# Peptides against a protein of PDB entry 5Z08, part 33

Target 1, 168 residues: chain A of PDB entry 5Z08
Amino acid sequence: RQKDEWAKKTSSLMKQLDWFIGEHLGAMLAAEELGGPVVGELMEIDPDDLSAGFNAHGKLKKATSQPDLDRRQRRIDDIWGPQDEQGQAHKRKRGADEALAASAEMRDLIEQLMNKLVEAGGDNSATYVEIPRESAAARFLVRSKVAMFHPNDARRLRLVDFGRDLDD
Target 2, 222 residues: chain B of PDB entry 5Z08
Amino acid sequence: GLPRLIDAIEEASKIPAKRRQTPIKPTIEKLTTHLYTHGASPDSLLRLADLLTLRNHLDQASLAAITRNLYPSSTVSDEVVLRFIGALGHGQLKPTLALQALFLRWLVMVYHLLENPGVLGQVYGVLFDLLDTAAIRPQLCHLLALVTRRKHVRPFRIQAILTLSRQTGGDPNLTGLLRVFKNYYPEIIVGDATKGRASAFKHPDPQWRQHLDEIQQRRSEA

## One batch from the design tools (peptide; made by RFdiffusion4, then SolubleMPNN)

Design b1_p10_4_s1 (from b1_p10_4, 5 letters changed)
Fold by OpenDDE base, seed 5:
Structure b1_p10_4_s1 (fold): chain B 168 residues (1-168), chain C 222 residues (1-222), chain A 10 residues (1-10)
Amino acid sequence: as target 1 above (168 residues)
Amino acid sequence: as target 2 above (222 residues)
Amino acid sequence: SPIREFIEQL
């Protein structure tokens, strides 16, 4: 009974998290990866807002096209670049693609972190996931106090085990 | 006069110190004394910028002494600025990172005398890409704090500062630069990076500023 | 994935 209720609650939370990642967090993480607002102070970024960039007043700005060769820089330049109609469709598509990519990265990272937590069987040393880079997803989890880096290795990330603090 | 001192130093700079017939140090001392007393004209600044930025046989102490006394008597041209910017970064032909830090400090201290402050905005990317170079980062962040406009505050640069701030354990200069960025975009979430100590980017040398003002004032009275 | 399997079993 209690295990089944816990399993149902966990499932419900995972579904809500998956929804939150897909609908909201992915776009915000994409914004952060693209060097936009870091997730946590800006709670709502519309993918279209991501594509428009921010002006001097903290409002979304229409940007001018300079051809810089870096693809991430291009995506940012596309987010911040001039809003021509064809440019807007490509921007919206690229913004959506970045949001999807960020959502996928967050989902994968959460999955890895949770799998390692389960596999570790209570050994905190075994709960670390090796991350290839410090992603917006990884940073968000750390800022949210859901995950922590290894004290000596920023390439190693683990979930914060809140269960230990409840059993004490 | 100053041009003749520069001529002598330019010729000496072509020759290794061990092969010079005469010590250059007395000529450097005369140059630095002249610069301290009168400043450098735009033409002299350009020549001195070439001496400071191009690979030659001048010793680091002499180059540093010239840089510390490089008071403009008037304005600083785009060409002079670009010489110093071109000298930044890693490379066997580039000045030492210690000398580059002095150049960046100099650019901060003479920023108000630039003929076109916009020139630094045009090379903003070049400056920004050097933030990973720890030896020049303090002065580079200060210069960027002066130069940064809304057009420079881009998502990738925000992320780059955030990433570098984490990698450096929250360098106060990066935190200071990120606060400058946040002034243009208040919605930039800097997380714990802004909770740390930030550089205030105060004038690097108040005495140097005062002496510069005295040199500049003499120009306005002539 | 154990989590995916767990979610699919729920």
Scores: peptide ipSAE 0.010, ipTM 0.297, DockQ to the pose 0.023
Fold by OpenDDE base, seed 4:
Structure b1_p10_4_s1 (fold): chain B 168 residues (1-168), chain C 222 residues (1-222), chain A 10 residues (1-10)
Amino acid sequence: as target 1 above (168 residues)
Amino acid sequence: as target 2 above (222 residues)
Amino acid sequence: SPIREFIEQL
């Protein structure tokens, strides 16, 4: 009974988290990655706004055409080159694609972190996930106190085990 | 309490050491002990930031001791961050480069407690332009590694790091920062500048971090 | 992944 209720509650929370990541958090994380505001400063971000990018002050730029290049593979010259008029349709798609990519990165990171926590069986040294970069997703989890970096290696991230602090 | 200790130090800071009626060291020790035990509130943190960053008659050892014990008990405001950033660089009114390095180290260690991490992103250019200053470069690179976002990775900054890396014989901190840039743009050609040893930007003081966590936890339970 | 399998089963 109590295990089944816990499993149902956990399931419900995971569904709510997945929904929140997809509907809201992904766009905010994408904005942060593009150099926009940190998550918590801007609650509503239109994908069209993501496509426009942000100025040095974190304010929305005028929507300038950006090619549909993978967020991770875009050339510096393509980002900073003169933006010709033809790219307006490519911009909306790019903002949506960046939000989707950020959502996928957050989901994957949470999955890896939870898997490592379960696999470690209480060994804190084994709970670290190797991250390829300090992403907006990783930073969000650290700011929310859900995860922490290894003190000596910024490429290693682990979940905060809230269960242990109750038994000490 | 902490405010009264700060008041006494602020008053003493206006007077040259040779003209003080009482030694300031015992008051500094009381302050640092209090900070170690309880941390600094946001209001106290701002006052201490002013004491550390503004020109006054406090000795370098006292300023360094305060900085090493500057544990926030809560969050770090934008105003506090901007005080420390404004204190960076060359100038007769600015703190010593040794003290500036301690400020940058502090910002790295409290980065997760910033009310708005975006503030550092707004002053990114100011931080980046100081990379030529060897005395603060290690801590600058570490801070920039935390602050860097896609919007900051510009062609001119990539070229600036590459040039400075060549001029410095491949400073590991610059190599580390360039690797952070490459995480945003994998196609960045870094040549020999990244083949060398890079800094991993490890936490500069694990014991300080642990003690900060203890201070932060006690406040969440109160 | 056990968690992916768990999420996919949800």
Scores: peptide ipSAE 0.010, ipTM 0.263, DockQ to the pose 0.043
Fold by OpenDDE base, seed 2:
Structure b1_p10_4_s1 (fold): chain B 168 residues (1-168), chain C 222 residues (1-222), chain A 10 residues (1-10)
Amino acid sequence: as target 1 above (168 residues)
Amino acid sequence: as target 2 above (222 residues)
Amino acid sequence: SPIREFIEQL
C-alpha cells in the first residue's frame, strides 16, 4: 500500500518533470547553450529569441561569422544567419531542434543520475555519472542544488541525496 | 521638511507596529515622495542609512520603499557607505538578505557620487567573503566589478572565485567578475569557467539613473 | 533502465 502510493506519486512527479522539461526547460537550456540567458535568471524565453541568438553578455546578438566555433556554435551562427523569410523559417526550425536536443539531453542526464543513485545502494562514491561535457543541463542541476560535481573531477556529477542528510 | 519627516519615522521605529498610535505608512509615503522630488542631503542620507541598517520596528516594505527612493541630492559620504557595508551578511541583528541586495544595488547606482570611491576598496575583503551568499551575489558581483583594482586580484581570490563558480554551476555573475580579474591579469587560466555566459553588469535601473541625474542637475544650478 | 521503463510506462 505505502509503496504503491509512493510509486504513484513518483510517477506523477516524473510526468510533471517531463512536461516541464519539454514545454519550458528545454528552450531555456538551449538558450543557455547558445550563449543566452542562464536558466533561473530568465523564466521566459521566446523561441524566436533563440533563433536571433545571444552576445557574450547573453543579449540577443546579430549574426557574426566566426569559423572556429564548435559545431553547436556553428549551428548558432547558422541559426543567426541573414534575416530573409526563408532564413527566419530555417532559424525557427533550428531553434526548435536545439530546444528538443536540450530537452533530450536533460532527460537523459536525469535518468542516468537517478539510475546511478538507485544502483549505488547508499554508496556515495558509486552515485557519480560521467558527463562528456559541462552542459547547460548539468550546470542547471548544480545551480538548482539538485546535483553536485565531484570535488576533484568536474566530469563526474551526482544527485544531492537529501535522504542521507536527514539520517546523519 | 525632510528632517521633520525623518524625526517622526525615527520615533515610530522605536515602537512596535501594533503599539503605534498612528499608522506610519502615510509618513513613509511623504518621505518617499520628498526623496523622489528633492533627494536626500548628506546629513539626511546618514540618518536614513541608520534607519535602514539598524534593527528597529519598521516593516520590510517601508524599508524597501525608502531604499528605492534614496536619491542623493549631492555626494555620498564614507560613513553612509560603511553603514550599508556593515549591514551585510548573516546575523540576527542584520537586515534581511532581500534588503541587503537592495543596499548593494543602491551602492552600484550611486557609485559615481561617492566622496571617496576608495573606501569600497578598503573593505574589499569583507565584500568578497560574502560571495557564497547566493541571495546577494548578483549585486555583490556587480559592485565588486566596479571596485576591483589590480591590488585586489590575488591568487587566493582567483582560486576562491573559480571554486565557487564550479560549485554554483557557473553563476554568470561570478563569470563576469572573473572576466574583470582577467582584465588585470590576462594570464589567469579560467578554463571553462569563462566560456559560459557572463553578466554584463549593466546599470540596474536606467529610469532611476535618469531621475538621479535630474536631481543632481537641480543642485548644480542652485 | 528502471526510470526509462517508468517514463515509457507513463
Scores: peptide ipSAE 0.015, ipTM 0.388, DockQ to the pose 0.028
Fold by OpenDDE base, seed 1:
Structure b1_p10_4_s1 (fold): chain B 168 residues (1-168), chain C 222 residues (1-222), chain A 10 residues (1-10)
Amino acid sequence: as target 1 above (168 residues)
Amino acid sequence: as target 2 above (222 residues)
Amino acid sequence: SPIREFIEQL
């Protein structure tokens, strides 16, 4: 019973996270990779906060306001694209492609981080993922206090284990 | 006159200090006094730019003293600007980073006297790529703040400043430059890590400016 | 990957 409830809660959380990555975070991370606004520091990532998304200033919106993705993408396009009509169509496509790429990178990074945490069996030294670059995804997770770099090696990233802080 | 003083210093600059028959310091003092009183013509500025930027046997104190008294009596040519820009960065043949910081400060102070301010915009990339050099960063950010136009504010440069700002713990000069970029693209968020006071890029030496204005006024009366 | 399997089961 408790394991099944935990599995269902984890499943629901992962679905919400995947949705948030695909619908909102990917575009913001793509904007950061393209030299746009940095996604703000998040103290806590609540599923409700994830569903609420972020405003154009990197602040959490209230859960009732769907982030106007089209408005964000349009802003990215207005910032970085050529002013000609052909440029606008190519910009929208490029912005969508960059958002998809950023979403895929974020999903892959989260998957690697979680897999390493599970595989480590409580050995903190084994929880590190090697990252090829400091991506917007990696920076976001660190700023959100969800992940941390190795103290001596910025190429190594791990999830923050909140479970240990409760047992001490 | 000034040309003869420059001739004497040019000849002395070819010879190591230990092999000079006469001390160069009195000639440097005469030069700096002349520059302070009359400024330098475009031709004299070019010759002095070569003395300051090319490797020679002049001591750092003499080079710094000349740079601090390098008042243009007229305009500053593109050629003079390019000599100073070419002297920036790392290398055994380049001036010291301390002297490069003085050159950047000088370019800030004489920016309004450039014959073609667009020349700095053409070398914008060269200047921007030096932002990681901590010793020249304050003056470099100030110069870039003057030079930056919409065409220079590119995604990769925004990201480079944001990355460098994080790595430096929010250098106020980088925050100031990012604010200039934000004037062209308001949607750029200076992250919470940059809650620090941005540099205002004030004139680096008001007394030097006033004295420059006095030298420039004498030209308009002649 | 246990998580990939978990995500694929979602």
Scores: peptide ipSAE 0.009, ipTM 0.292, DockQ to the pose 0.024

Design b1_p10_4_s2 (from b1_p10_4, 5 letters changed)
Fold by OpenDDE base, seed 2:
Order: sequence, then C-alpha cells, then structure tokens
Structure b1_p10_4_s2 (fold): chain B 168 residues (1-168), chain C 222 residues (1-222), chain A 10 residues (1-10)
Amino acid sequence: as target 1 above (168 residues)
Amino acid sequence: as target 2 above (222 residues)
Amino acid sequence: SPIRQYIEAL
C-alpha cells in the first residue's frame, strides 16, 4: 500500500517534471548553453532586454548597432526574441530544436541520477553519475541543491539525499 | 439550532431561486448570525463546505456571506480542507474564482486550527499548479507560504515561480513565495526576483482573527 | 530503467 502510493506519487512527480522540462526549463537551459542568461541567476532580464541579446559573458548587450550578430546571439534571440516578424520562423525552429535538445539532456541526466540513487541501495559512493560536460542542466541541478558534484571530481554528479536531511 | 438552519439551506439549494416558495435570504442571515455568534462544529463545517463547493442554486452573495462567517468553533478536519481544495481551479462544476479566493483566504485564516496541517502539504502540487490563475494567486501564494516545507522546494518549482514572476512583471505574491523558498535554500540563485517588492503575507483580516479567537476561547471554557 | 520505461510510457 505505502509503496504503491509512493509509486503513484513518484509517477505524478515525474510527469510534472517531464512537463516542466519540456515546456519551460528546456528553453531556458538552451538559452544558457547558447550564452544566454543562467537559469536562475539572470532572472532580472526583462524580456525586452532578452531581445537585445547577450555578450560573450552572458550579460545583456546594450543595443549598440554593431552588425556582427554573432550566430550565438541570433540563437538566443531565436529562442527568446519577440514572436512577430516573418523571418522568425526559422529562428523559432532552431530555438525549438535547441530547447528540445536541452530538454532531452536534462531528462537523461535526471534519469541517470535517479537510477543511480535507486541502484546504490544507500551507498552514497555508488550514486555518482559521470557527466561528459558541465552542462547547463548539471549546473542548474547543483545550484538548485538537487545535485552535488563529487568533492574531488567535477565530472561526477549525484542527487542530494533529501531523505537523510529530513530524518536528521 | 445550526443543523436545522443548514437543513433548510440544503433543501433550498436544490431549487432555483425563482421556484422557491420562500426567500432564502432570511435563513442565510440567521445562519451567518449563528456562525458569527457560535461558530461551526466539525460536522456543521463539513456540511457547509459541501454547500459552498458543490454546484447548487445558492447565489454568489449568499455563498460569500457564509464563507466570510465560517468560524470554526473547534478544529478543521482533513475532509473539510479537501472539499475546499477540490473546489479550486477551472471548470464548469467548480465555484467561481472569486469564491475560490475566499476559500483560500479562509484556509489561511484557519490554518492554525487544522487537525492535520500536513494534509495541505500532501496536496501541495495541486495548489502549486494553480499559481498561473491570477484571480486566486494572492491567496494561493499566502497559503503556499504557510504550507511550504523543504521537501516542497524543488528545482522545477523554483523555476516555475521565476518564470511566472517574469511573465507577470514581478507579482509581489510570487516574489514573497520565492523568498520563502530561498529561506529553505539560501544558496538557491533566484536572481533579483527576490529583491523586488514582496508580499509580507500578513493575516488577511485581523478582526476576523480576533473574533475567531473569542469563539475558540468560549469552547475551551465549556 | 523503471524510470525510463515510465517516462517513455508517458
């Protein structure tokens, strides 16, 4: 009974998480990977400021007229730029593709992290997932205190054990 | 007594206003006066919750008047809470959003009288998913601020609030809720979304609280 | 993975 309720709750949470990743988080992670605002850090960016694009440091470029719209800035504008003009359809498609890719990466990462946690059976040393890169997804999970890097290896990521912290 | 008044209103609620033999308003006034003076027992609260949450022929003014006078004389059961939570959101069978806002306000005001405050934590997801509904957002954020525990502060919820805050131009209630989240995880980078004006989530009605306390004291002395 | 099967079944 309790296991079934837990399974149902977990299922519901996974659905909500999947929805959230697909509808919202994926696009924001894609923007971060493309040099846009860091998910959760640069939240003060007015949508109008997002349209101005980002510098190489992920900071808003002031609307200076310089024509060298770096391909990365176009991608950010494609993901977050205003919807209205005709030429935006190709930009939207590319932005959507990057958002889908980021969503897939986040889903895969969460899946791996959760699987390792379940497989470890309480052994914290066995809960680490090897990540090929420090992705926006990985950084987001760490900033959100859902995941932690291994103290000695930034390529190893694990879920934070919230269960222990509630019982202590 | 209160049960007889509820009986009369329940029967009247089944009949359209134009087809009632007697006006319901005098009975509603008697009910609200009784509730104001004595409060509602747990059994009466459940019956009143059904009257308030289920589709019937009572007018919105009457429903609002009952809700505004819904003083518990004792505790509030999980069942009563779940009736009000079940009435939230969009749907043809659900109460109006204005009435839902009153229900959420009521839950905030009686939160300390819940038999099991944990029941709200169990339905946290349902409440959280309604944050996009502007009409109930102020009271919903207040309730969530009371209910939120560390276990509820998840990355997807943090990001959802942040996204919604941007979309709403920095709704002070969302900012307030985000500050509550940050209190559980100070290191959560929420950007300057927390630097803006935030709701303090003060008690919605101090006079109502005082009157509730008077009703509750009378029961403890009996 | 049970979780993958669950996500893929959605």
Scores: peptide ipSAE 0.020, ipTM 0.278, DockQ to the pose 0.069; fails the geometry check
Fold by OpenDDE base, seed 1:
Structure b1_p10_4_s2 (fold): chain B 168 residues (1-168), chain C 222 residues (1-222), chain A 10 residues (1-10)
Amino acid sequence: as target 1 above (168 residues)
Amino acid sequence: as target 2 above (222 residues)
Amino acid sequence: SPIRQYIEAL
């Protein structure tokens, strides 16, 4: 009974998290990866706006002419550079693609972090995930106090184990 | 006196070097010697700022020599500061990036003599937007480190520095600026960006500082 | 992955 209720609650929370990532967080993370504001500064980002990029003030730019280049972690001059007016239709698709990519990265990172926590069986040293880069997703989890970096290696990330802090 | 030397250089600056009747170099040397010995008054600083920032026929070596000897004998006005800030960035009418780096270094070295240090805070965005320009980044980060207040530390600027730091492989000047930001918001998560080498933003020229202090002291005794 | 199985079972 109690295990089944826990499983149902966990299932419900995971569905809500997946929804939140897909509907809201993905676009915000994509904006951060594109040189926009840190997640939490701009809560409502239209995927169409992501294609425009952000100016040096973190404000939406008019849409740029180079739709096919991956804009994640682009050069600051490419993000802040002069806006050419070309290609509205390719722009909407690109913003949506960046939001989807950010959502996928966040989902994958959360999955890895939770799997490592379960597999570690209480060994804190085994709970770290090696991250290839300091992503917007990784930074968000740390800012939210859901994850923490290894004290000596910021390429290693783990979930905060709230269960241990309750037993101490 | 200094005003007459400036007059002669202003007139010469209107004429291409090949069309000048008299070589300007001896007059520039007299000017730089005078500036080194006595400094420049606020009025002279404004006139010299125009010569340095506006497009004219003076050679880059002369402009650099004037800038290296631009000791204020008194305070530095907002107008003088704004002339130098207006000269920053890319454009055919703007000074070379090498000269812009000297202007930024000068602003760092005279920061304590500004009549209103807040003027740099008002143009903070203009300065910050130039961080992608590698040629001026070291001096620009140093100036921003002096100018930065809590009101300037915004999430979008934190993200911009983090992004640029990653793209540059952790430029020590950007790391130094990010540490200044973290002093206002300790909760800023910078990961590996703060573990790297950071610039300490030491005074660019201790000898220049000492000589400036001597010029300023002579004014207080007169 | 136990979590992937959990997400897929959701």
Scores: peptide ipSAE 0.020, ipTM 0.304, DockQ to the pose 0.023
Fold by OpenDDE base, seed 5:
Structure b1_p10_4_s2 (fold): chain B 168 residues (1-168), chain C 222 residues (1-222), chain A 10 residues (1-10)
Amino acid sequence: as target 1 above (168 residues)
Amino acid sequence: as target 2 above (222 residues)
Amino acid sequence: SPIRQYIEAL
């Protein structure tokens, strides 16, 4: 009974988390990847704002031609193309695609982190996931105190095991 | 005048709120109104800095209200600055971290009125070592961004920011500070820590700035 | 993935 209730509750929470990632967090993470506001500082980012891109100050850029540094930033700069209706549609689509990509990255990262935690069988050293880059997703989890980097290797991320803190 | 209001608050600050014969709030309101209208002289600033930084029986709301209205009518002395710097960090005798954040914000907003801006450069290490304190980090990074000179940009501090940036998941204030460091040493490899958003360190309160300018102008005309 | 299987099984 309690295990079944726990399983149902966990399932419900996972579904809610998945929904939250897809509906809200993905767009915010995409905004952060795009040089927008850091997730948690601004609670509401319009997906349309993602399409406009962000300046070095994390404000919505107006379409000014700053140079091609990062490919995702290029996707943002291509979102800065001329404000014709087609350009806006392409911008919205691209913003949506970046939000979807960020959502997928967050889901995958959470999945990997949870799987490693389960597989580790209580060995904290085995709970680390190797991350290819410091993503907005990874940063968000760390800022949220849900995950932590390995002290000596920023490519290794693990979940904070709140269960252990209860047993100690 | 302002000195008499400060006297009354100083005396009240020695007494627990429950043992005060008269409510202090009306006197605080008179003080804050006076500060808003006329600003504080250097002498008054020092006395107010002591009230704000030393442990007393004043409530946090009153301390915050005084800090928010702490307009200098003139310059800010090194002594006043050092009172606020000395109040930073962890400790039972120190002000709350929320109040410390207000002090740092105040120092940012009055930086141009410091008699000796170099005083902050002398205590740079003290400020820098507090970057791990999340509650004050935004304002601390902003202040450090103003204070930082080439002499402060040392390899160990670069590494400390990089490490702390990783540990915090790329705090934009740390990224902003690291960008300031990079202005002095373009060769600094900031790695992935700078891929995130950097704080712009904009003026925290434009209205406060405007009102400060009005107070300062009235003095120049007198 | 056990978690994916769990999510898919829900």
Scores: peptide ipSAE 0.020, ipTM 0.405, DockQ to the pose 0.026
Fold by OpenDDE base, seed 3:
Structure b1_p10_4_s2 (fold): chain B 168 residues (1-168), chain C 222 residues (1-222), chain A 10 residues (1-10)
Amino acid sequence: as target 1 above (168 residues)
Amino acid sequence: as target 2 above (222 residues)
Amino acid sequence: SPIRQYIEAL
């Protein structure tokens, strides 16, 4: 009974987390990756807002047409430039695609982190996931105090185990 | 040789100073003399990076002395770099901010010897997020000035520097970093808060550079 | 992955 109730609660929580990642967090992470505000400074980002880009102040700008540069590397000029109408639809699609990509990255990272925690069997040294880059997803988890970097390796990330006393 | 000196220091680092049978200072002096004369191999650098970055019973003066003499005889691996980067920030397990500043200074001085300079670009956000830490900001801005590429110059980071510059009363190092950003995007409006003296990010220690070059040259002749 | 199984079982 208690195990089943725990399993149901865990399942419900994971559904809620997946929903939150898909509906809200993905867009915010994508905004950060695209040079927008840090997650937590802007509570709601519409994919359309991602298409508009952000000014130097981290505020939403009006959407302008962007050239096909490395998709995650929006030019500052494109983020800061004047609005053209025809570019909006392509930008909206791009913003949605970036939000989906960020959502997928966050889901994958959480999955890896949790799997390593389970596999480690209590060995904190074995709980680290190697991250290829410092992503908005990784930063978010660290800033949220859900994850932490290895004390001596900024490419290694693990979940904070709240059930263990951080042995000093 | 250097490995034996490191072994002795590693063992001593596990023991509180008051409980050591022998003073460690003479061994540290031998190590620093050896490093000054011959530099450190990649393997020795990694071991020394662990000694410098991991919490142990070595005194701050010894750690600083090792760091000041940490001449690479060859290249600096990603692993060594990541040890130093991972040691940055606040926390009970982190080195002192004074020592972190020395690490950042070291990374600046050995930047041209990195096996993969791109490694610092991959952890750019980690470095950038530490700019609010005043004690390490001068060296951190210098390192970021070297590491910054177009991909790192993002609106939120521009705004973060501008905000921090206002909050700090126009720290010259932040102004210097904004100038680096402006080199990639000339259209960046550097607000009035950045009207002032910028750091030129000159080499922190020309004598150290010269001595490093001499050590590196001896390797090329061998 | 146990977590993927949990997410997929959702």
Scores: peptide ipSAE 0.019, ipTM 0.268, DockQ to the pose 0.052

